# Designs tried in a protein design run: peptides against a protein of PDB entry 3LCN. Part 16

Target 1, 96 residues: chain A of PDB entry 3LCN
Amino acid sequence: QYTENLKVIVAEKLAGIPNFNEDIKYVAEYIVLLIVNGGTVESVVDELASLFDSVSRDTLANVVQTAFFALEALQQGESAENIVSKIRMMNAQSLG

## One batch from the design tools (peptide; aimed at target 1 Y26 V27 D53)

Design b2_p20_7_s2 (made by RFdiffusion4, then SolubleMPNN; from b2_p20_7 with S3V T8L T15S T17V)
Fold by OpenDDE base, seed 3:
Structure b2_p20_7_s2 (fold): chain B 96 residues (1-96), chain A 20 residues (1-20)
Amino acid sequence: as target 1 above (96 residues)
Amino acid sequence: SFVPPGPLAAAGPGSSVSLS
């Protein structure tokens, strides 16, 4: 089961969003829930955008796309730790 | 290997996913 690892990964991605005013764990869990229930990038973004107006649609799209890429990587055998590290580095670079 | 999308990433094509 990849759900728990994906929740951690998505939470790390959300943690890099400046001025994010939503509960990170809640949003991460919700994203994963939508994905495992057959959501597409577009449908998940639409849902999130309708619920959370504190984050731009483009930012949400980036998060959701990251989630799908991460899931593919997990399925290909990459560790959650490696994926989280890459996201953390990207989060740090976004500060520059 | 995972490569995170850039900050200006588009939504991309629709794709349903199955998890195990």
Scores: peptide ipSAE 0.231, ipTM 0.757, DockQ to the pose 0.180
OpenDDE base, seeds 1, 2, 4, 5: peptide ipSAE 0.236, 0.231, 0.231, 0.232; ipTM 0.756, 0.757, 0.754, 0.761; seeds 1, 5 fail the geometry check

Design b2_p20_7_s3 (made by RFdiffusion4, then SolubleMPNN; from b2_p20_7 with S3V T8L T15S T17V S20K)
Fold by OpenDDE base, seed 2:
Structure b2_p20_7_s3 (fold): chain B 96 residues (1-96), chain A 20 residues (1-20)
Amino acid sequence: as target 1 above (96 residues)
Amino acid sequence: SFVPPGPLAAAGPGSSVSLK
């Protein structure tokens, strides 16, 4: 199972969102929980959008899509460390 | 390999994943 790695990955993605007022680890855990319980990209985004109105729906969609893509990569054998590094690089680029 | 979606990427409708 990839739950713990996915939490780390999603947390890294959330860390790139400016002015994010929510607890990153909590939200990451919640996203992963929804995914492992059969959530779809759409349903997870809908849930998050209803709970966290301080973040745009587009931003949430990007986060959730990243999570699903990361999960697929993990299942294909890519390391969590490599995925995190890629996300971190993207976060940095968005600030530059 | 993992390719993160771009900043304006839309959520894929109805995609679900089975975890291991």
Scores: peptide ipSAE 0.258, ipTM 0.766, DockQ to the pose 0.172
OpenDDE base, seeds 1, 3, 4, 5: peptide ipSAE 0.264, 0.258, 0.257, 0.251; ipTM 0.765, 0.766, 0.762, 0.738; seeds 1, 3, 4 fail the geometry check

Design b2_p20_7_s4 (made by RFdiffusion4, then SolubleMPNN; from b2_p20_7, 6 letters changed)
Fold by OpenDDE base, seed 2:
Structure b2_p20_7_s4 (fold): chain B 96 residues (1-96), chain A 20 residues (1-20)
Amino acid sequence: as target 1 above (96 residues)
Amino acid sequence: MFVPPGPLAAAGPGSSVSLK
């Protein structure tokens, strides 16, 4: 089960969004919940977009895609720490 | 190996990941 690791990973991704005014841990938990309950990229993005209008659909899509790719990586044996590090670096790069 | 999507990733076709 990769739920807890995925929550950490998604939270790291959300932490890179400027002016994100939602609870990061809550949103990360919700995204993972939707995914583990059979959500698709499209359905999860649609759900999030309906709930959080302060974040662009493209940004949400990027977060959700990251989650799915991270889950695949976890399933292939990559460590959560390694994935988090990569996301953190990308977050830092996007901030300039 | 994890490769993060690009900064402007559009929602692709709704694919699901099988949980293990």
Scores: peptide ipSAE 0.252, ipTM 0.756, DockQ to the pose 0.153
OpenDDE base, seeds 1, 3, 4, 5: peptide ipSAE 0.251, 0.252, 0.249, 0.246; ipTM 0.735, 0.756, 0.753, 0.750; seed 4 fails the geometry check

Design b2_p20_8 (made by RFdiffusion4)
Pose (drawn by RFdiffusion4):
Structure b2_p20_8 (pose): chain A 96 residues (1-96), chain P 20 residues (1-20)
Amino acid sequence: as target 1 above (96 residues)
Amino acid sequence: EEEEKREERLALLKEKIAEL
């Protein structure tokens, strides 16, 4: 199963949203459960937009799309640690 | 007011998770 890994991956992505003052662990769980229960990028983004009005739609879509891409990479055998490392790099905008 | 809104959203979010 990939659910526990995906939660950690989504939490790392959420940590990169500036001034996102929410409980990251619960938001990540919510996003992962919506995807596991058959959600699409659109349906998950729409659900998140009603909950988090301060965050732009493009930012939310970016988080959800990352979750779908990461689930595919896990199914393709990429380690969760490597996926988290890429997200950290994207969040920091640095090769360092 | 902003803190209260976050507490209420978190409680709602936990209910939505329990529904799933």

Design b2_p20_8_s1 (made by RFdiffusion4, then SolubleMPNN; from b2_p20_8, 8 letters changed)
Fold by OpenDDE base, seed 2:
Structure b2_p20_8_s1 (fold): chain B 96 residues (1-96), chain A 20 residues (1-20)
Amino acid sequence: as target 1 above (96 residues)
Amino acid sequence: SELEKRKEKLEKLKEKIKKL
């Protein structure tokens, strides 16, 4: 239902991580799949931490929490475009 | 090598995706 939009949103969030040297498309896909298969913030973070030990748990938690918030926003009627724009601005601010 | 490590991680990720 919202999986494709959520993948785009999560990918945008991942793109803001400095020195993140993984395939963003596949990581985003995996995060979304974990969520739609019943994952929680904690369980998804645990899984990602096992794969990407070079990324802090706080960073991973931030990504995953963003995904859950985005999913809720989509369900509440917010457009994917608007959510992506917000994340892009946050990424820019973080890099600045 | 670093390239091989990245390839291995990607393949592992792809396999996990296939299982879901």
Scores: peptide ipSAE 0.382, ipTM 0.865, DockQ to the pose 0.889
OpenDDE base, seeds 1, 3, 4, 5: peptide ipSAE 0.370, 0.372, 0.382, 0.373; ipTM 0.862, 0.861, 0.865, 0.864

Design b2_p20_8_s2 (made by RFdiffusion4, then SolubleMPNN; from b2_p20_8, 9 letters changed)
Fold by OpenDDE base, seed 5:
Structure b2_p20_8_s2 (fold): chain B 96 residues (1-96), chain A 20 residues (1-20)
Amino acid sequence: as target 1 above (96 residues)
Amino acid sequence: SEKKKKEEKLKKLKEKIKKL
């Protein structure tokens, strides 16, 4: 029910990864699809790690955990806009 | 090439998305 908003949120998170050389839109879509299909943090990370060896497992775990937290925030009534803004701030801080 | 490898990964990803 929050799939579209979650895709945007996950894409924003992926955009903050330095040297990430994959199509963000499709990776975000796949992560969300795995989550709504009953995936866990561990199972989703395992799947992503099998596809993308250029990204550390820790980085993947960070992205996936962020997605789960974002989903919970959406369910609790926080707007997608607010969540995206928070992620943008985090991305900016990581670049400094 | 790196481009070819990227295309293959994307292809696999798209196929998985279609399957779910």
Scores: peptide ipSAE 0.319, ipTM 0.836, DockQ to the pose 0.856
OpenDDE base, seeds 1, 2, 3, 4: peptide ipSAE 0.319, 0.262, 0.313, 0.262; ipTM 0.834, 0.830, 0.832, 0.824

Design b2_p20_8_s3 (made by RFdiffusion4, then SolubleMPNN; from b2_p20_8, 9 letters changed)
Fold by OpenDDE base, seed 2:
Structure b2_p20_8_s3 (fold): chain B 96 residues (1-96), chain A 20 residues (1-20)
Amino acid sequence: as target 1 above (96 residues)
Amino acid sequence: MEKEKKEKKKKLLEEKIKEL
């Protein structure tokens, strides 16, 4: 039920990764699909790490954990717009 | 060469998405 909102949120998070050279829309969609199909932080990170050797595992873990936290936030009633805004601020403040 | 790699990876993602 939060699939589309979660895709937008994850895409925003991915957009903050410097030198990320993958298709953000498709990666976000894939992450969300893995989650809604029963993926855990560990299993989703493992899958992404197998595909993207140019991105650190820590970076991938940060993205995936953000997705799970965002899903919880959505379930708690927070708007997707608000979550995206928070991620934008985090992206802008990143020292990486 | 980089373009080819990106296209291959995108195709792989599309296939994986289709499988789910």
Scores: peptide ipSAE 0.425, ipTM 0.866, DockQ to the pose 0.831
OpenDDE base, seeds 1, 3, 4, 5: peptide ipSAE 0.422, 0.413, 0.316, 0.315; ipTM 0.866, 0.862, 0.847, 0.848

## One batch from the design tools (peptide; aimed at target 1 Y30 E47 D53)

Design b2_p21_1_s1 (made by RFdiffusion4, then SolubleMPNN; its pose is not in this set)
Fold by OpenDDE base, seed 2:
Structure b2_p21_1_s1 (fold): chain B 96 residues (1-96), chain A 21 residues (1-21)
Amino acid sequence: as target 1 above (96 residues)
Amino acid sequence: SEEERKEKLEKLKEKIKELKK
């Protein structure tokens, strides 16, 4: 029930990765699918690392952990818009 | 390269397809 919102959130997080040339929409979808199919932070990171070796495991872990936190936030009633805004601000800070 | 990106995207699409079954 939160998958679509989570995709948007994860996409925003991915957009903050410098020099990330992959299709953000599809990567976000894949991450969300892995999570809703029972993936853990570790297993999802492992999968992404195998696909995108140009991105550090730490960066991938940060993305995946953000996804899990966002899912919990959504379940607790926080709006997707609010979560996206927070991530966008963090992205801007990271790029600064 | 663009070719590599295309290949990765196709691979990703296949993985997504598998998970959606």
Scores: peptide ipSAE 0.726, ipTM 0.946, DockQ to the pose 0.971
OpenDDE base, seeds 1, 3, 4, 5: peptide ipSAE 0.724, 0.723, 0.724, 0.725; ipTM 0.945, 0.945, 0.945, 0.945

Design b2_p21_1_s4 (made by RFdiffusion4, then SolubleMPNN; its pose is not in this set)
Fold by OpenDDE base, seed 4:
Structure b2_p21_1_s4 (fold): chain B 96 residues (1-96), chain A 21 residues (1-21)
Amino acid sequence: as target 1 above (96 residues)
Amino acid sequence: SEAEREAKKEKLEEKIKELKE
């Protein structure tokens, strides 16, 4: 299973959110747990939105969708390191 | 606020615990 790698990937994505003061490791773990327990993009976004109202729904959706795509990428053989690198570059290029 | 963040973190920790059981 890819849960540990996915946690790292999601944490990297969360680290790119400006003014996000929550515990990134815990939030990443929660997102991954929701996904592996059968959550959908919509249901996971809804859950996160209920917890973190200071973060826009669009931002949360971007994080969650990234998690789902990352999981698929891992299953297709892409390395976790490569995925993290891509996200890191995207974080650096993001303006909000 | 810090108090609110702490409360949310605690709630999150409980949710995580429940999912891991």
Scores: peptide ipSAE 0.566, ipTM 0.906, DockQ to the pose 0.961
OpenDDE base, seeds 1, 2, 3, 5: peptide ipSAE 0.563, 0.565, 0.562, 0.565; ipTM 0.905, 0.906, 0.904, 0.906

Design b2_p21_2 (made by RFdiffusion4)
Pose (drawn by RFdiffusion4):
Structure b2_p21_2 (pose): chain A 96 residues (1-96), chain P 21 residues (1-21)
Amino acid sequence: as target 1 above (96 residues)
Amino acid sequence: AEEEKREERLALLKEKIEELK
């Protein structure tokens, strides 16, 4: 199963949203459950937009799309640690 | 006010998680 890894991956992505003052672990779990229960990028983004009005739609879509791409990479055998490392790099905008 | 809104959203989010489970 990839659910536990995907939660950690989504939490790392959420940590990169500036001034996102929410409980990251619960938001990550919510996102992962919506995707596991058959959600699409649109349906998950729409659900998140009603909950988090301060975050732009494009930012939310970016988080959800990352979740779907990460699930595919996990199914393709990429380790969760490597995926988290790429997200940290994207969040920091640095090769360092 | 901002903190109360976050507490209410968290409580709602936990209920939505239980519904999905």

Design b2_p21_2_s3 (made by RFdiffusion4, then SolubleMPNN; from b2_p21_2, 10 letters changed)
Fold by OpenDDE base, seed 2:
Structure b2_p21_2_s3 (fold): chain B 96 residues (1-96), chain A 21 residues (1-21)
Amino acid sequence: as target 1 above (96 residues)
Amino acid sequence: SAKEEREKKKKLLEEKIEKLK
């Protein structure tokens, strides 16, 4: 139900990772699919770590946790646009 | 090359995605 919005949100989060040269859209899709198929923070992080060893585990954990929090926010009625805006702001702050 | 590695990972990712759909 919230998968498409969650993909957009996760993509925004991934876009904030410096030197991340993977296809953001596909990675976001994969993360969301893992989550909706019963993945946990730990299992999804493990999977991503196996694929993208150049990204720190902490960074991956941050992305995945953000996804879970975003999903909860969506379920509680927060708009995807608002969540994306928050993430974009956080990305900008992390770059500074 | 880096480009080749990215392509390999993309293909692997696409395969994994299809398995979950």
Scores: peptide ipSAE 0.643, ipTM 0.920, DockQ to the pose 0.973
OpenDDE base, seeds 1, 3, 4, 5: peptide ipSAE 0.640, 0.640, 0.643, 0.642; ipTM 0.919, 0.919, 0.921, 0.920

Design b2_p21_3 (made by RFdiffusion4)
Pose (drawn by RFdiffusion4):
Structure b2_p21_3 (pose): chain A 96 residues (1-96), chain P 21 residues (1-21)
Amino acid sequence: as target 1 above (96 residues)
Amino acid sequence: SRVEELKEFLQERVEERKEAE
């Protein structure tokens, strides 16, 4: 199963949203459950937009799309640690 | 359901934060 890994990956992505004052672990669990229950990028983004009005649609879509891409990479055998490393790099905008 | 519990919990957090602000 990839659910536990996907939660950690989504939480790392959420940590990169500036001034996102929310309980990251619960938001990540919510996103992962919506995807596991058959959600699409649109349906998950729409659900998140009603909950988090301060965050732009493009930012939310970016988080959800990252979750779908990461689930595919996990199914393709990429380690969760490597995926988290890429997200950290994207969040920091630095190769360092 | 678990999704419903989480949604209610997240809504309460957003409402409390807006009331405090």

Design b2_p21_3_s1 (made by RFdiffusion4, then SolubleMPNN; from b2_p21_3, 11 letters changed)
Fold by OpenDDE base, seed 4:
Formats: C-alpha cells, structure tokens, sequence
Structure b2_p21_3_s1 (fold): chain B 96 residues (1-96), chain A 21 residues (1-21)
C-alpha cells in the first residue's frame, strides 16, 4: 500500500549519502521489502551492513530509521511529497 | 522469493563493484 511511496522516500534519503556508489533504486527497494516483511531497525541495519562495508553503521541506521518513521508518517496521513521534501532539506543541510 | 532474489542481485552488484575498484 505504501511501498511505492516508501521506495521513493528511501531513495531520496540514500541520495544524500556522500560517496554512495550503489544502485539507489535497488537498495531502496530492498530496504522497503525487508521492512514490509517484518524487519526491525536492527535486523535491517545488520543486513545492509553485511552488504555495504563502505557505509558507516550510523549512516545505515539513520537511513533505516528514516524509513520506519516515514512509513509511520504515511500511515498517519502525511503526504509522500511532504516527507520527500523534508528529507531533501535534511540532505542539503548535511552537505552544507 | 522476491526478497531472496533482490538480496542476491544486490549482493552480486556489490561484489562486482568491489572487483572493479
């Protein structure tokens, strides 16, 4: 139900990671798939950490936590566009 | 399963990138 919007949101978050050289769409899809299949923040972070050794665990945790919060926000009626905008602003602030 | 498929696809992509680096 919210999976497609969540993929877009997670992709936006991933796009803010400096020097991240993976297929953002694939990673976003995988994260969302793990979440909707019962993953927890810790289990999803562990899975991603096993795949991406070039990204810090803190960064991965930030991405995954954002995904969970975004899912909750979507369920509470927040628009995907608004969530994406917030993340985009956060990305810009992180780079600045 | 779909999740297994994506995992393997992603794993393979990561490994290939590491080899090229």
Amino acid sequence: as target 1 above (96 residues)
Amino acid sequence: SKIDELREKLKKAVEEKKKKE
Scores: peptide ipSAE 0.406, ipTM 0.837, DockQ to the pose 0.843
OpenDDE base, seeds 1, 2, 3, 5: peptide ipSAE 0.336, 0.340, 0.334, 0.344; ipTM 0.779, 0.780, 0.777, 0.764

Design b2_p21_3_s2 (made by RFdiffusion4, then SolubleMPNN; from b2_p21_3, 9 letters changed)
Fold by OpenDDE base, seed 5:
Parts: structure tokens; sequence; C-alpha cells
Structure b2_p21_3_s2 (fold): chain B 96 residues (1-96), chain A 21 residues (1-21)
């Protein structure tokens, strides 16, 4: 499946969150695992919100939605490298 | 299960960080 590529993509998205001091690899792995086990945007956000009260629900929702969009892109044939590059650009824009 | 194990690891990590605050 696209599990390993999706982990990399989600990790890149998490790296763009200011003042986020959690283990990015662990969180990315957990998000992907929830998704492949049938999670929805709402259910995954609820789970993350219960763990990370210092991060806004909107920020969490943005991360999770990005994961779902990335999964769809992978299924449509887009390379993981391209998706990661797009996220990096978005992260850089948010700092400006 | 793998998902429960990972959740537990994350939960413990978060809790330990909160204790240090």
Amino acid sequence: as target 1 above (96 residues)
Amino acid sequence: SKIEELKEKLKKEVEEKKKKE
C-alpha cells in the first residue's frame, strides 16, 4: 500500500507546525495507522485532540485533511516526492 | 495490536512532557 510514503508526507506536514514539540515520526505513524484502519477526518482529529491539547483543532484538522488528500493523490499516481515538495513549499509560505 | 501499542507510546510521551512543565 501507500503507508510508508504517507508517513513521510504526514511527517513533512507536521514539521511545518510552529512550536510543535512532539515526536513527528511517532505522530505521523499514528495518524497513518488510524487512517488505514478506517478512521475518518473527524475521528482522527478527535483522537489527536485528546492527546495534544496545546494544538488547535483547526491545525489538527488541517494536518489530517492533508493526509487524506495525499493518500488520494498517491492512488491517482502522483509521486511521493512531488507531494512532499508541495508541502515544503506550503510550509515555507506560512513562515513568510 | 500495533495501533494500541503506538497509542500507548505517544500517550506516555505526552504525559512525561507535561510532568516536566
Scores: peptide ipSAE 0.216, ipTM 0.755, DockQ to the pose 0.859
OpenDDE base, seeds 1, 2, 3, 4: peptide ipSAE 0.205, 0.216, 0.144, 0.135; ipTM 0.739, 0.756, 0.727, 0.668

Design b2_p21_3_s3 (made by RFdiffusion4, then SolubleMPNN; from b2_p21_3, 11 letters changed)
Fold by OpenDDE base, seed 4:
Structure b2_p21_3_s3 (fold): chain B 96 residues (1-96), chain A 21 residues (1-21)
Amino acid sequence: as target 1 above (96 residues)
Amino acid sequence: SEIEKLKEKIKKKVEEKKLKE
């Protein structure tokens, strides 16, 4: 399956959030686990919002939506490294 | 479940961080 690649992708997305001081690996793993167990964008965002009140719901939604898009891209044959590169570029643009 | 275990790990870390702030 695509779970391991998706964890890396989600971790890269989380790394772009300013002032996010939580364990990125754990959060990424949790997001992926929720998704593969039938979570929706709304349900996963709700779970994250209950844990991290310091992060805006819009930011969380952006992360979760990226995860779902990435999963679909992987299923359609997109390279994991390409997806990571795109996210890294988006992070740089957001910080710049 | 694995989900609950992982959630608990994250929750504990969040709580620890809040106590130190």
Scores: peptide ipSAE 0.392, ipTM 0.842, DockQ to the pose 0.878
OpenDDE base, seeds 1, 2, 3, 5: peptide ipSAE 0.260, 0.255, 0.254, 0.145; ipTM 0.786, 0.783, 0.785, 0.734

Design b2_p21_3_s4 (made by RFdiffusion4, then SolubleMPNN; from b2_p21_3, 10 letters changed)
Fold by OpenDDE base, seed 3:
Structure b2_p21_3_s4 (fold): chain B 96 residues (1-96), chain A 21 residues (1-21)
Amino acid sequence: as target 1 above (96 residues)
Amino acid sequence: SRIEELRELLEKRRKEKELAE
């Protein structure tokens, strides 16, 4: 369905995290798989927090919430390109 | 499964990072 586009979107969001030294592609794929397999914002954040203790829970929650909102936007007909552009702008404006 | 494969990969990397610190 929208999994491939969502992976690209989540990867763009992860790329905005300062000092995040992980494979962005693998983490993005993992987040998307957790979501499409029935994960909630809370359960996915808990899972990521157990793996990445150097990243604040608030930052992880921001990434996961963005993923869920992006999935809804894709389902409503917004293009992946538009969503990626918005996230890229948000990354540039974020403090880090 | 792919999700289990990724979980194991990320967990392995976490352990390696902890040992290196």
Scores: peptide ipSAE 0.701, ipTM 0.925, DockQ to the pose 0.852
OpenDDE base, seeds 1, 2, 4, 5: peptide ipSAE 0.700, 0.700, 0.699, 0.700; ipTM 0.924, 0.924, 0.924, 0.925

Design b2_p21_4_s4 (made by RFdiffusion4, then SolubleMPNN; its pose is not in this set)
Fold by OpenDDE base, seed 5:
Structure b2_p21_4_s4 (fold): chain B 96 residues (1-96), chain A 21 residues (1-21)
Amino acid sequence: as target 1 above (96 residues)
Amino acid sequence: MSKEERKKEIEKKIEELKKKL
């Protein structure tokens, strides 16, 4: 339902991670699929931590929590464009 | 895990999850 928009949103969030040299679209797709298959913040963070040891757990948790918040926002009627804009502004303040 | 190995692993996991939906 909101999976395609959520992929775009998560990709924008991942783009804010410094020194993250990965295919952002693939990672975003994976995160969204984990969520829609019933993943929790903790389980998704654990999965990502096992794959990306160069990214801090706090940073991964921030990405995952953002995804869950974005999904809720989409379900409440907020546009994907607005959510992306907010994330872009947050990225400008840099991610740890 | 190398970058290429990680990409292949993620691709595999993505395909597995798609089958569950």
Scores: peptide ipSAE 0.736, ipTM 0.956, DockQ to the pose 0.975
OpenDDE base, seeds 1, 2, 3, 4: peptide ipSAE 0.733, 0.734, 0.733, 0.736; ipTM 0.956, 0.956, 0.955, 0.956

Design b2_p21_5_s3 (made by RFdiffusion4, then SolubleMPNN; its pose is not in this set)
Fold by OpenDDE base, seed 4:
Structure b2_p21_5_s3 (fold): chain B 96 residues (1-96), chain A 21 residues (1-21)
Amino acid sequence: as target 1 above (96 residues)
Amino acid sequence: MKLTKEERLKLIKEKIEELKK
């Protein structure tokens, strides 16, 4: 299963959110669990938006979509390291 | 009333445990 790698990936993405003063480990775990339990981009974003009203919906959507894409990438054989590296590069630029 | 950071974390932990069942 890709849950552990996905947690790391999502954590990296969350780390790119400016002024996000939350426990990234638990937020990442929660996002992954929502996804593997059948959540959709919309439903997961809705859940996160209810918890983190200081983060824009677009930013949350970007995080969630990244998680879904990462899961697919892992399933297609891309390494977690490569995915994390790409996310780190994106974090260095901006979050949309 | 909005949750404190601590309360929010507690809630997230509870939600996590619920999903892990």
Scores: peptide ipSAE 0.772, ipTM 0.947, DockQ to the pose 0.858
OpenDDE base, seeds 1, 2, 3, 5: peptide ipSAE 0.770, 0.771, 0.770, 0.770; ipTM 0.948, 0.948, 0.947, 0.948

Design b2_p21_5_s4 (made by RFdiffusion4, then SolubleMPNN; its pose is not in this set)
Fold by OpenDDE base, seed 2:
Structure b2_p21_5_s4 (fold): chain B 96 residues (1-96), chain A 21 residues (1-21)
Amino acid sequence: as target 1 above (96 residues)
Amino acid sequence: MKLSSEERKELIEKKIKELKE
């Protein structure tokens, strides 16, 4: 139900990873699909770690946990725009 | 595993298709 908004949110989070040269949109789609198909934080991180070995496991875990938190926030009624704004601010702060 | 950028993209696209089925 919230998959499309979650894709946008995850994409924003991925955009904050320095030197990440993948298509953000399809990686975000993949992450969301893993989650809605029953993935856990651990299983999704394991999958991503196997694919993106140049990205630290901690960074991947942060992305995945953000996705799960965002999904919960959406289910609780928070707007996608608000969640994206928060992530954008976090990305900007981490770039300093 | 070590994959080229193209190999990784193809693999992810394949996995996406599988999950959408």
Scores: peptide ipSAE 0.682, ipTM 0.934, DockQ to the pose 0.931
OpenDDE base, seeds 1, 3, 4, 5: peptide ipSAE 0.682, 0.681, 0.682, 0.680; ipTM 0.933, 0.932, 0.932, 0.934

Design b2_p21_7_s2 (made by RFdiffusion4, then SolubleMPNN; its pose is not in this set)
Fold by OpenDDE base, seed 2:
Structure b2_p21_7_s2 (fold): chain B 96 residues (1-96), chain A 21 residues (1-21)
Amino acid sequence: as target 1 above (96 residues)
Amino acid sequence: SMEEKRKKLEKKIKELKEKLK
């Protein structure tokens, strides 16, 4: 029930990765699908690492963990807009 | 290539969507 919001959130997180040349929308969708299909941080990172060797495992782990945290936040009643705003601010800080 | 990666990703997405039906 939170899949669409989670896709938006994950997309925002991916948008903060410098030199990321993959389709953000599709990658976000894939991450969310893996999670709702029972994936763990470890298994999702492994899958993504196999597909995107240009991105470090640490970066991927950060994205995936953010997704899981966001899902928990959504379940606890936090709005997607608020979560996106937080991530956007974090992205901006990381660019500095 | 990037195109090949995209197609592979799209295929995986489709497969997962089918699994989740």
Scores: peptide ipSAE 0.393, ipTM 0.859, DockQ to the pose 0.793
OpenDDE base, seeds 1, 3, 4, 5: peptide ipSAE 0.386, 0.379, 0.386, 0.388; ipTM 0.856, 0.854, 0.856, 0.858

Design b2_p21_7_s3 (made by RFdiffusion4, then SolubleMPNN; its pose is not in this set)
Fold by OpenDDE base, seed 5:
Structure b2_p21_7_s3 (fold): chain B 96 residues (1-96), chain A 21 residues (1-21)
Amino acid sequence: as target 1 above (96 residues)
Amino acid sequence: MREEKLKKLKEKIKELKEKLK
């Protein structure tokens, strides 16, 4: 339902990770697919941790939790543009 | 390494897409 918007949102969140050397588009797609296929925060983090050992578990958990919160926000009627803007500002504050 | 990991990721994505049909 909200998969395409969620991919964009998750990609924005991933773009804020310093020294992340993987293809953001495909990682975002994978995260969204895991979620819509019934994944939990824990199970999705476990999967990502097995693939990307260069990223801390806490960072992965932050990305995944953001995805779940964004999905809820979309379902409650918030625009994807607003969610992306908030994440972009958070990324800037974290890395600034 | 990156190319191999990307290939693996693409395969996982393909598998999940099939499950969601």
Scores: peptide ipSAE 0.636, ipTM 0.925, DockQ to the pose 0.863
OpenDDE base, seeds 1, 2, 3, 4: peptide ipSAE 0.633, 0.634, 0.632, 0.633; ipTM 0.928, 0.924, 0.923, 0.924

## One batch from the design tools (peptide; aimed at target 1 V27 Y30 N37 L51)

Design b2_p22_1_s2 (made by RFdiffusion4, then SolubleMPNN; its pose is not in this set)
Fold by OpenDDE base, seed 5:
Structure b2_p22_1_s2 (fold): chain B 96 residues (1-96), chain A 22 residues (1-22)
Amino acid sequence: as target 1 above (96 residues)
Amino acid sequence: SSLLEKLKEKIKKLKEELEKKK
């Protein structure tokens, strides 16, 4: 299972959100657990939106979609390092 | 924080659910 790598990837994505004042590691863990427990993009976004009203739904959707894409990439053999690198570059272009 | 504690509780519950599915 790719849960540990996915946590790192999601944490990197969350780190790109401006003015996000929550514990990134715990939020990343929660997102990954929701996904591996059978969550969909919609259900995970709904859950996060109920918790973090200071973050736009579009931003949350972007994070969640990235997580699902990353999981697929990991399953197809892409390295976690490559995925993190891509996300870091995207973060540099601003998020949210 | 209150939100962090809430998050920790939710995480705990999900971990328990995943263990039950094994």
Scores: peptide ipSAE 0.691, ipTM 0.933, DockQ to the pose 0.942
OpenDDE base, seeds 1, 2, 3, 4: peptide ipSAE 0.688, 0.690, 0.688, 0.690; ipTM 0.933, 0.933, 0.933, 0.933

